# Peptides against a protein of PDB entry 3HUF, part 10

Target 1, 320 residues: chain A of PDB entry 3HUF
Amino acid sequence: MWIIEAEGDILKGKSRILFPGTYIVGRNVSDDSSHIQVISKSISKRHARFTILTPSEKDYFTGGPCEFEVKDLDTKFGTKVNEKVVGQNGDSYKEKDLKIQLGKCPFTINAYWRSMCIQFDNPEMLSQWASNLNLLGIPTGLRDSDATTHFVMNRQAGSSITVGTMYAFLKKTVIIDDSYLQYLSTVKESVIEDASLMPDALECFKNIIKNNDQFPSSPEDCINSLEGFSCAMLNTSSESHHLLELLGLRISTFMSLGDIDKELISKTDFVVLNNAVYDSEKISFPEGIFCLTIEQLWKIIIERNSRELISKEIERLKYA

## One batch from the design tools (peptide; made by RFdiffusion4, then SolubleMPNN; aimed at target 1 R27 F77; its pose is not in this set)

Design b2_p29_7_s4
Fold by OpenDDE base, seed 1:
Structure b2_p29_7_s4 (fold): chain B 320 residues (1-320), chain A 29 residues (1-29)
Amino acid sequence: as target 1 above (320 residues)
Amino acid sequence: MEEEEKKLEEEAEKEEELKKKLEEEKKKK
C-alpha cells in the first residue's frame, strides 16, 4: 500500500495510508477519504490531484506498487515528482518512492510503497475478499508468488493444514486468517489519520502458530530437516515439489506407481503421494518402500526427532 | 493573481528559512 509522510510537519507529523482512489491535495481542503490537507502557506488552496489505481495482476507477482497518478490543478508554480515537473495532463508513476513537491514549498511529501501481497489457499476465500483487499491497494491471488507476503489459511475445524499452508509457512510468509482480514476491512477510516493504526499481521501469525499444534515453532525447525534423504513423488504439484525441496530432500519424479521400479526403490528412501493416490492405491504399493502422503510427512517433520522417526519407518520396511 | 503569486513566494521563502533552521538544529543534536 502507499504511505505518505512529509517534512516540516506539513502533514501534521502523521503518516497516512493512501488507498486506491482520488485525492485532492492542498492547503484549503479537509482531511477525509478524498482530500489531503497540507499545512503550508506556500501551496495552492487546491494544488494537486493524486489518483491511486487498484492493483494489477502483475503487481501480485512483482510486489510492485499500485499506479500513482499526479496531476497539477493548474497552479502557478506547478507540481514536481522526483525533481521532474508533472506534465499538463498529469503523469503516472510506478516507482516505489516518490518525492512530491507542491509548488515552491521546500518541504517534500514522500510517498513510499509498503509491499503487501496476499495469497489465498482456496478460490472461495479469494472470491470473498479480493475486491475489498484490492480497494485497500493489496494485490491478491491463488498462485505462488515470490512477492507474496501474507497467506490466508483456510480454517476448517478438525482438518489438517493444506500443502499451500505448509509451503507458505516454510517460505516464512506471514500466515493470517479471516479474522485478520475482517479487522483490515474495519481500519480503513482510522488509518487516514495515522498509518500506524494498521493492524499487525505478525501478532495474528504468532497467535495462529501458538494455538495450532500442526505448526512447528519456526520454519527453521523444518527447513533442511531431511537433508540427506531422498524421495520420489508424483509429478502433480509444483507447490508439493517446492515444499519437499525446502525440507532438503533430493527429489525424483514419476508419472505413475507403475514407474516405481527396483532402480527407483534402490535410490529412494520414501515415496510421497497425494491423498487420492494414497487412498486408492494403498493395496498395490511396491514392496520394500515407505509410501506416505505429504500430510503424513508433515506430521513427522513437526516432531523434534523427525530424522529419527523417518529413519525408523524406512528401516521397518527394509527388514520386514 | 500577481499578488497571490507574490504571497506564495514570500511564504515559500519563509518556509525555506525554517527548513534551514531545522536542519541546523538536527546537526547540533
Scores: peptide ipSAE 0.270, ipTM 0.818, DockQ to the pose 0.416
OpenDDE base, seeds 2, 3, 4, 5: peptide ipSAE 0.143, 0.179, 0.175, 0.177; ipTM 0.724, 0.764, 0.766, 0.750; seed 4 fails the geometry check

## One batch from the design tools (peptide; made by RFdiffusion4, then SolubleMPNN; aimed at target 1 I43 K76 F77; its pose is not in this set)

Design b2_p30_1_s1
Fold by OpenDDE base, seed 4:
Structure b2_p30_1_s1 (fold): chain B 320 residues (1-320), chain A 30 residues (1-30)
Amino acid sequence: as target 1 above (320 residues)
Amino acid sequence: EKEEEEEKKKKELEELEEEAEKEYEEELKK
C-alpha cells in the first residue's frame, strides 16, 4: 500500500494510507477519501492531483507498487517528483519511494510503498476477496510468488492443510484467514488519518497456529529437519519441490512410477507422490520402497522426532 | 545536522509564506 508522510507539519504530523483512487492535494481542501489537505501558504489552494491505480498482475509477482500518477493543477511553481518537474499532462511513477515537492515549499511529501501481497490457496476465496483487496492497493493471486507476504489458508473443517499452506508456513509467510480479510476491509476509513491503525496480521497468524495441531510451533522446527535423506518425487508441482527442498532433502524427479528402477531405489530413501497417484497406484508400488504423500510426510515432519520416524519407516520396508 | 536543516527549511517556508500572503493580498486588490 502507498503511505504518505511529510517533512515538517505540512501534513499535520500524520501518516496516511493512499488507496487506489484520485486525490486532490492542496491548501484549501478538507481531508477525506479524495482530498489531502496540505498546510502551507506557499502551496496552491488546489495544487496537484494524485491518482493511484489498482494493482496489476505483474505487481503480484514483483511486489511492486501500484502505479502513482501525479498531475500539477496548473500552479505557478509546478510540482516535482524526485527532483524532476512533473509534465504538463502528468507523469506516472513505479518507484517505491517518491519525494513530492509542491511548488516552492521546502518541505516535501514522502510517499513510500509498503509491500503487502496476498496469495490465496483457494480460487473461490480469491474471487470473493480480490476486488476489495485490489481497492486497498493489495495485489492478489493464486500462484506462488517470491513477493507474497501473506497467505490465505483454506479453512475446510476436518481437512488436512494443503501443500500451499505447508509451503507458505515454511517460507515464513504470514498465514491469515477470512477474519483478518474482513477486519482489513473495515479499517479503510479509520486509516485515512493514521496509517498506524492498520491491523496486525501477526496476531491472526499466531491464533491460527495456536489453534491448529497441524502446524509446528515455528518454521524452524521443520526447515532442514530431513537433511541427509534422499527422496524421489513425481515432477508435478513446483511448490511441492520447493517444500521438499526446505526440508533439506536431496530430490530426484521422475515422470512415472515405471521409471523407478533399481538404481533409483538404491539412491532414494522414500518416494513422494501426489494424492491422485498414491490412491490410484498404491496396489502397484515397487517392492522395497517407501511411498508416501506430502500430507503423510507433513504429519511426520511436524513431530519432534521426525528423523527417527522416517528412519523407522525406511528400515521397515527394506527388511520386508 | 538534521535539526539545523529542518530549522533552515522552516525559515525558508516562513519567508515563502509571507511572500505568498503578499501576492494573495495583491490579487484581492485587483
Scores: peptide ipSAE 0.190, ipTM 0.774, DockQ to the pose 0.107
OpenDDE base, seeds 1, 2, 3, 5: peptide ipSAE 0.182, 0.181, 0.177, 0.179; ipTM 0.765, 0.765, 0.760, 0.765

Design b2_p30_2_s4
Fold by OpenDDE base, seed 1:
Formats: structure tokens, sequence, C-alpha cells
Structure b2_p30_2_s4 (fold): chain B 320 residues (1-320), chain A 30 residues (1-30)
């Protein structure tokens, strides 16, 4: 989201969130959803127009800012952004930091981008929330991205956490739920006056982790916990591969269960399968190898003695 | 450091003069 603050108390010492939309900036405007009052005698009654665009699809993957347009309103002394005079038709900015000088005012308005990108675990929740979040200047998507800061867990009562949730946790993404999204939707007016009133997602995250026994105490308890072990996996998802890499596993990939030959078995401690393949093919598993799902692996990894548990299961099936 | 502070002070003083001129011009247009 864009946040503005200013030097010399020209914004009354307040930081403001700018959501996507258009703002008239000037000395003689009242602060509201479309106006920013700037208290300086050197600033025109109506000095500039700020326009913040909604997030692009690219912004979700890059963590880039919503496009920030500045137009001078035909003022005597003009407007500058990052020491450059704004053109007559206005200019657009994709920099994360903007120093906006209105006329000859010695105090600048500082606009800075606070990155927030929300990944959803399911398309239904994305469809429900994406429009509202985009109107807050928050990029949203389903696919994994290095720019993701938050992950929406689907609370299905009695279900195991998804691979997406497991991976988000290990990546140290802030896991949130629909309750946090509801809270975000209610604060839009209050954060106009003070950007510090933005709800803290970390409290939501702490409560999720504390109240769910399917999470370890920290990501650090699981990262590289299986270092020295090797696995084979069906080439199904990049997310599953990255999850296994974060566990410190050496990974071999195969395209079908028929590709699991004696050579692969000799180099592999266990095979990771998706639920569909595990359930359909459990009767035809290769002899002498431990096969499990990612969800079964996760249940072992969250235990304090994960290495010993894995070793016991590997041994049990080699002697069976 | 002293030269940078003196240049900064000169800029601030010039900006104050330019503000005062701007204020006087705005008062004439009202």
Amino acid sequence: as target 1 above (320 residues)
Amino acid sequence: KEKEEEEKKKKEEKEKEEIEEYEKEQEKEE
C-alpha cells in the first residue's frame, strides 16, 4: 500500500494510507477519501492530483507498487517528484519512494510503498476477496510468488493443512484467515487519519499457529530437518518440490510409478506421492521402498524426533 | 559539514523568502 507522510507538519504530523483512487491535494481542501489537505501557505488551494491505480497482475509477482500518477493543477510554481518537474499532462511513477514537492514549499510529501501481496490457497476465497483487496492496493493471486507477504489459509474444519499452507509457513509468510480479511475491510476509513491503525497480521498469525496442532513451533524447527535423506517425487507441482527442498532433502523426480526402477530405489530413502496416486496405487507400490504422501510426511516433520521417526519407517519397510 | 550546513541554511532562507513572496502574491489575488 502507498503511505504518505510529510516534513514540517504540513500533513498535521499524520501518516496516511492512499488506496487506489484519485486525490486532490491542496491547502484549501478537507481531508476525505478523495482529498488531501496540506497545510502550507506556499501551496495552492488546489495544487496537485494524485491518482493511484489498482494493482496489476505483474505487481503480485514482483511486489512492485501500484502506479502513482501525479498531475500539477496549473499552479504557478508547479510540482516536482524526485527533483523532476511534473510534465503538463502528468507523470506516472513506479518507484517505491517518491519525494513530492508542491510549488516552493520547503517541506516534501514523502510517499513510500509498503509491500503487501496476498496469496490464496483456493480460487473460491480469491474470487470472494480479490476485488476488495485490490481496492485497498493489495495484489492478490493463487500461484506462489517470491513477493508474497501473506497467505490465506482455508479453514476447513477437520481437514489437514494443504501443501500450500505448509510451504507458506516454511517460507515465513504470514499466514492469515478470513477473519483478518474482514478486519482489513472495516479499517479503510480509520486509516485515512492514521496509517498506524492498520491491523497487525502477526497477531492473527500467532493465534492460528497457537491454536492448531498441525503447525510446528517455528519454521526453523523444520527447515533442513531432513538433511542427508533422499527422496523421489512425482513431478506434479513446483510448490511440493520447493517444500521438500526446504526440508533439506535430495530430490529425484519421476513421471510415473513405472519409472521407479531398482536404481532409483537404491538411491532413495522414501517416495513422496500425491494423495490421488497414493490412494489409487497403494496396492502396487514397489517392494522395499517407503511411500508416503506430503501430508503424512508433514505429520512426521512437525514432531521433535522427526529424523528418528523417518529412519524407523525406512528400516521397517526394508526388512518387510 | 559546516559548508553543507551553511548551504542548507541558505537554501532554507531562500525558500522562506520565496514563500513570503508567494504569500504576498496570493494575498493580492484574493
Scores: peptide ipSAE 0.079, ipTM 0.634, DockQ to the pose 0.276
OpenDDE base, seeds 2, 3, 4, 5: peptide ipSAE 0.033, 0.029, 0.038, 0.058; ipTM 0.578, 0.431, 0.482, 0.650

Design b2_p30_3_s3
Fold by OpenDDE base, seed 3:
Structure b2_p30_3_s3 (fold): chain B 320 residues (1-320), chain A 30 residues (1-30)
Amino acid sequence: as target 1 above (320 residues)
Amino acid sequence: SDKEEEEFESLPKEKQEELRKKELEELEKE
């Protein structure tokens, strides 16, 4: 989201969130959802128009800001952004930091982008929330992205966490639930006057982790915990591959169970399968190799003695 | 008005600062 603050108390000492929309900025406007009052006699009654666009699909992958358009309202001394005069038709900015000078005012409005990019685990939840979050200037999507700051976990009591949730946790993404999204929606009006009133996602995350025994104490407890082991997996999902990489595993890929030859078995400690393949092909597993699901692997990894547990399971099946 | 801004910018810097300070003090009382 865009946040503005200003020097010399020209914004009355307040920080303000700018959601996607249009704002008239000037000395003789009243603060509301479409107006920003600035307190200086060196600023025109109606000085500039700020237009913040909704996030693009590209912004979800890059973590870039919502496009910030500035137009001078035909003022005598104009408007500058980052020391450059705004053009007569207005200019658009994608920089994360904007220093906005209105006329000859010695104090500037500082706009900065606070990165918030929300990944969803399923299409249904994305469909429910995407429109509202985009109107807050928050990029949303389903695919893994290096720009993701938050991950929405579906709050189903007693369900196993998904591979997406496991990976989000290890990647140190802040895991949130629908309760946080609802809370974020309720404060939209109050944060116009005070950006500090935005709800803390870290509190939500702490509560999720504390109340769910399927999470380890920290991602650091699991990262590289299986260093030195080798696995083979079906070439199915990028998230599953990245999850196994974060565990420190050497990974070989195969297309079908029939591709698991003696050479692969000799170099592999265990095979990781998805639930569908594990359940359907359990009777046809290659002899002398340990096969498990990602969910079964996760249950081992969250234990303090994960390396010993994996070693025991490998040994049990080599000698069976 | 553009005239008020022009008139203000034509004043000595010290007078601009004085008037700005008064405007802030008036706005804090509202």
Scores: peptide ipSAE 0.025, ipTM 0.636, DockQ to the pose 0.072
OpenDDE base, seeds 1, 2, 4, 5: peptide ipSAE 0.025, 0.026, 0.027, 0.026; ipTM 0.630, 0.634, 0.660, 0.627; seeds 1, 2, 4, 5 fail the geometry check

Design b2_p30_5_s3
Fold by OpenDDE base, seed 1:
Order: sequence, then C-alpha cells, then structure tokens
Structure b2_p30_5_s3 (fold): chain B 320 residues (1-320), chain A 30 residues (1-30)
Amino acid sequence: as target 1 above (320 residues)
Amino acid sequence: SEELKKKIEEEEKAVKEYEEEEKKKKELEE
C-alpha cells in the first residue's frame, strides 16, 4: 500500500493510505476519498492529480509498488517528484519512495510503499477476495512468490493443513484467515485519515498458531530438523520440493513408482508421496523402503523429537 | 531550523512576486 506523510503539519500531522484511485491535491479541496488538502501559500487551489493504479500480476511476484502517476494541473510553481519537475503530460513512478514537492512548499510529501502481497492457497478464496484486495493496492495470487508477505490458510473443517500452509509457515510468512480479510475490507474508510489503524496481521497469525495443534511453536523448530536424512519424491510440486529442502533433506526426484530401483532405495531413507499416489499404490509399495505422505511427514516434524521418530519409522520398515 | 526559515521566506517571496506580476497584467488589459 502507498502511505503518504508530510513534515510541518501540511497533512494535519497524520499519515494517510492512498488506495488505487485518483486524488486531487490542493489548497482548496476537502480531505475525502478522492481529495488531499495541502495548505501552503504557493500551492494552487487544485495543484496536482495523483493516480495510483491497481496492482499488476508482476507486482505480486516482485513485491513492487502500484504505479504512482503524478500530473501537475498547470500550476505556476509546478510539481516535483524526487527533485525532478513533473512533465506536462504527467509522469509515472515505480520507486518505493517518492519525495513530492508541491510548488514552493517548504515541506515535502513523502510517499512510501509498504509491501504487502497476499498468497491464497485456495482458488475459490482468491476469486472471492482478489478484487477487493486489489482495490486496496494489495497484489494477490495463488503461486508461490518470494514477495509474499501473507498467506491465506484454507479453512476446511477437520482437514489437515495443506502443503502450501506448511511451506508458508516455514518461510515465516504471516498466515491469515478469512476473518482478517473481512476486517481488512471494513477499515478502508478509517485508514484514510490514519494509516496506523491498519489491522495487525500478526495478532491474527498468533491466534491461528495458538489454536491449532498442527503448527509447531516456531518455524525454527522445523527448519533443518531433518538435516542428514535423504528422501525421494515424485516431481509433482515445486512447493513440496522447497518444503523438503527447508527441512534440510537431500532430495532425489523420480517420475513414477516404477523408477524406484534398488540403487535409489540404497541412497534414500524414505519416499515422500502425494496423497493420490499413496492411496492408489499403498498395496504395491517397494519392499524395504519407508513411504509416507507430506502430511504424515508433517505430523512427525511438529513433534519435538522428530529425528528420533523418523529414525524409528525407518528402522521399523527395514525389518518388516 | 534556519534552513526551514529560509524555505518559508523563499515561498513567501515567490508568491508575492507572482501576485504582483498578475496584478500588472490585469492593469495592462484594462
């Protein structure tokens, strides 16, 4: 989200969130959803137009700001951004920090980008929320991104957490739920005057972790917890691969269960399968190797003695 | 700060000069 602040009380000493949209900035406008009052002697009645675009798909992957357009409204003293005069047709900015000077005002408006990118685990939830969140200047998507700051957990009653949720947790992404999204949608008007009223997602996250026994106490309890072990997995999911890497596993990939030969078994402590393959092929598992799902692995990983537990399971199946 | 005071004075001067120029233009059109 874009946040503006200014020195010398020219913004009434408050920070303001600028959502995607158009704003008329000037001395003789009233503060509302489309106007920003700035009082100084050299500022025109209607001085500049700010236009903030909705997030692009690229912004979701890069964590870049929504495009910020500035147009001078043919003022005597002009408008500058980052010490450069705004062109007659306006200019567009993708910098995370903008120093905006209106006319000869001794104080500048500082616009800064607060990075917030929300990943969804469920396509249905994305379809429900994406439009509203994009109108808040929040990029959204389904795919894993290094720019993601928040992850919406899929609440299916009675289901285990998804691989996406596990991975988001280990990446130290703030996990949120539908309740946070609902709250975020309601604050749009209140945060116009005070950007500090933006709801803290960390409180939502703490409550999710506290109330769900499927989460370890911290990501650090799981990261590299299986260092020194090796696994083989089907080349099905990039998220699954990255999850296993974060556990400190050496990973071998195979295309089918038929590719699990004696050589692979000799180099592998266990095989990680997706649920579909595990359920369909459970009768035909290779002898002498421990096969489990990611969900079964996660149940071991969340325990304090995960290394001892996994070792016992490996030994149990070598003698079966 | 002394720098801020200078910037305020520069703004006030620029506004005054502009108002005087606009006044002269109106007087020439009359």
Scores: peptide ipSAE 0.393, ipTM 0.863, DockQ to the pose 0.950
OpenDDE base, seeds 2, 3, 4, 5: peptide ipSAE 0.390, 0.389, 0.392, 0.390; ipTM 0.862, 0.861, 0.863, 0.863

Design b2_p30_8_s4
Fold by OpenDDE base, seed 1:
Structure b2_p30_8_s4 (fold): chain B 320 residues (1-320), chain A 30 residues (1-30)
Amino acid sequence: as target 1 above (320 residues)
Amino acid sequence: KEEEEKKIEEEQEEELKKEKEKKEELEKLK
């Protein structure tokens, strides 16, 4: 999201979130959803127009800012952004830091981009929330992104956490829920004068982890916890592969259970399957190899003695 | 009108001077 602050108390010592929309900036405007009052006699009554665009799809993958347009309102001394005079038709900026100078005022408005990109676990929740979040200047998507800062867990009561949630956790993404999104949707007017009123996602995350026994205390408890073990997996999802990599596993991929030969078995400690394959093919599993789902693996990984548990299961099947 | 415009300009120049002085003070505190 865009946040503005200013030197010399020209913004009354307050930080403000700028959501996508249009703002008239000047000395003789009243602060509201479309106006930014700047307290200086050195600026025009109506000095500039700021226009913040909604996030692009690209911004979800890059963590780039919403486009920031500045137009001077035909003022005597113009407007500058990053020491450059704004053009007559206005200029658009994609820099994460903007120093905005209104006329001759020696105090600058500092605009900075705070990256927030929300990944959703399922398309239904994305469809429900994306519009509202985009109107907050928050990029949203379904796919894994290096720019992802937050992950929305699907709160199905009594279900195991998804592979996406497991991976988001290990990737140290802040996991949030629908309650946080609901709260986030209510703050739009309150943050006009005080950007600090933005809800803390870390508190939501802490509460999720504390209240759900399917999470370890930290990602560090699981990262590389299976270092030195080897697995084979069906080449089904990139997230599953990345999850197993974060566990420190050596991964071999196969296309079908029929590709699991004696050579692969000799080099592999266990086979990871998706639920559909596990349930359908359980009777046809190769002898002498431990097959499990990612969810079954996760249940072992969250235990303090995960390495010992995995070793015992591997041994049990080698000597059977 | 000219005297009022001149007075407004003088008031703006004096305010700009005060703002510059205040900025210089703030920059010395950093």
Scores: peptide ipSAE 0.353, ipTM 0.854, DockQ to the pose 0.060
OpenDDE base, seeds 2, 3, 4, 5: peptide ipSAE 0.345, 0.348, 0.352, 0.352; ipTM 0.850, 0.851, 0.853, 0.853

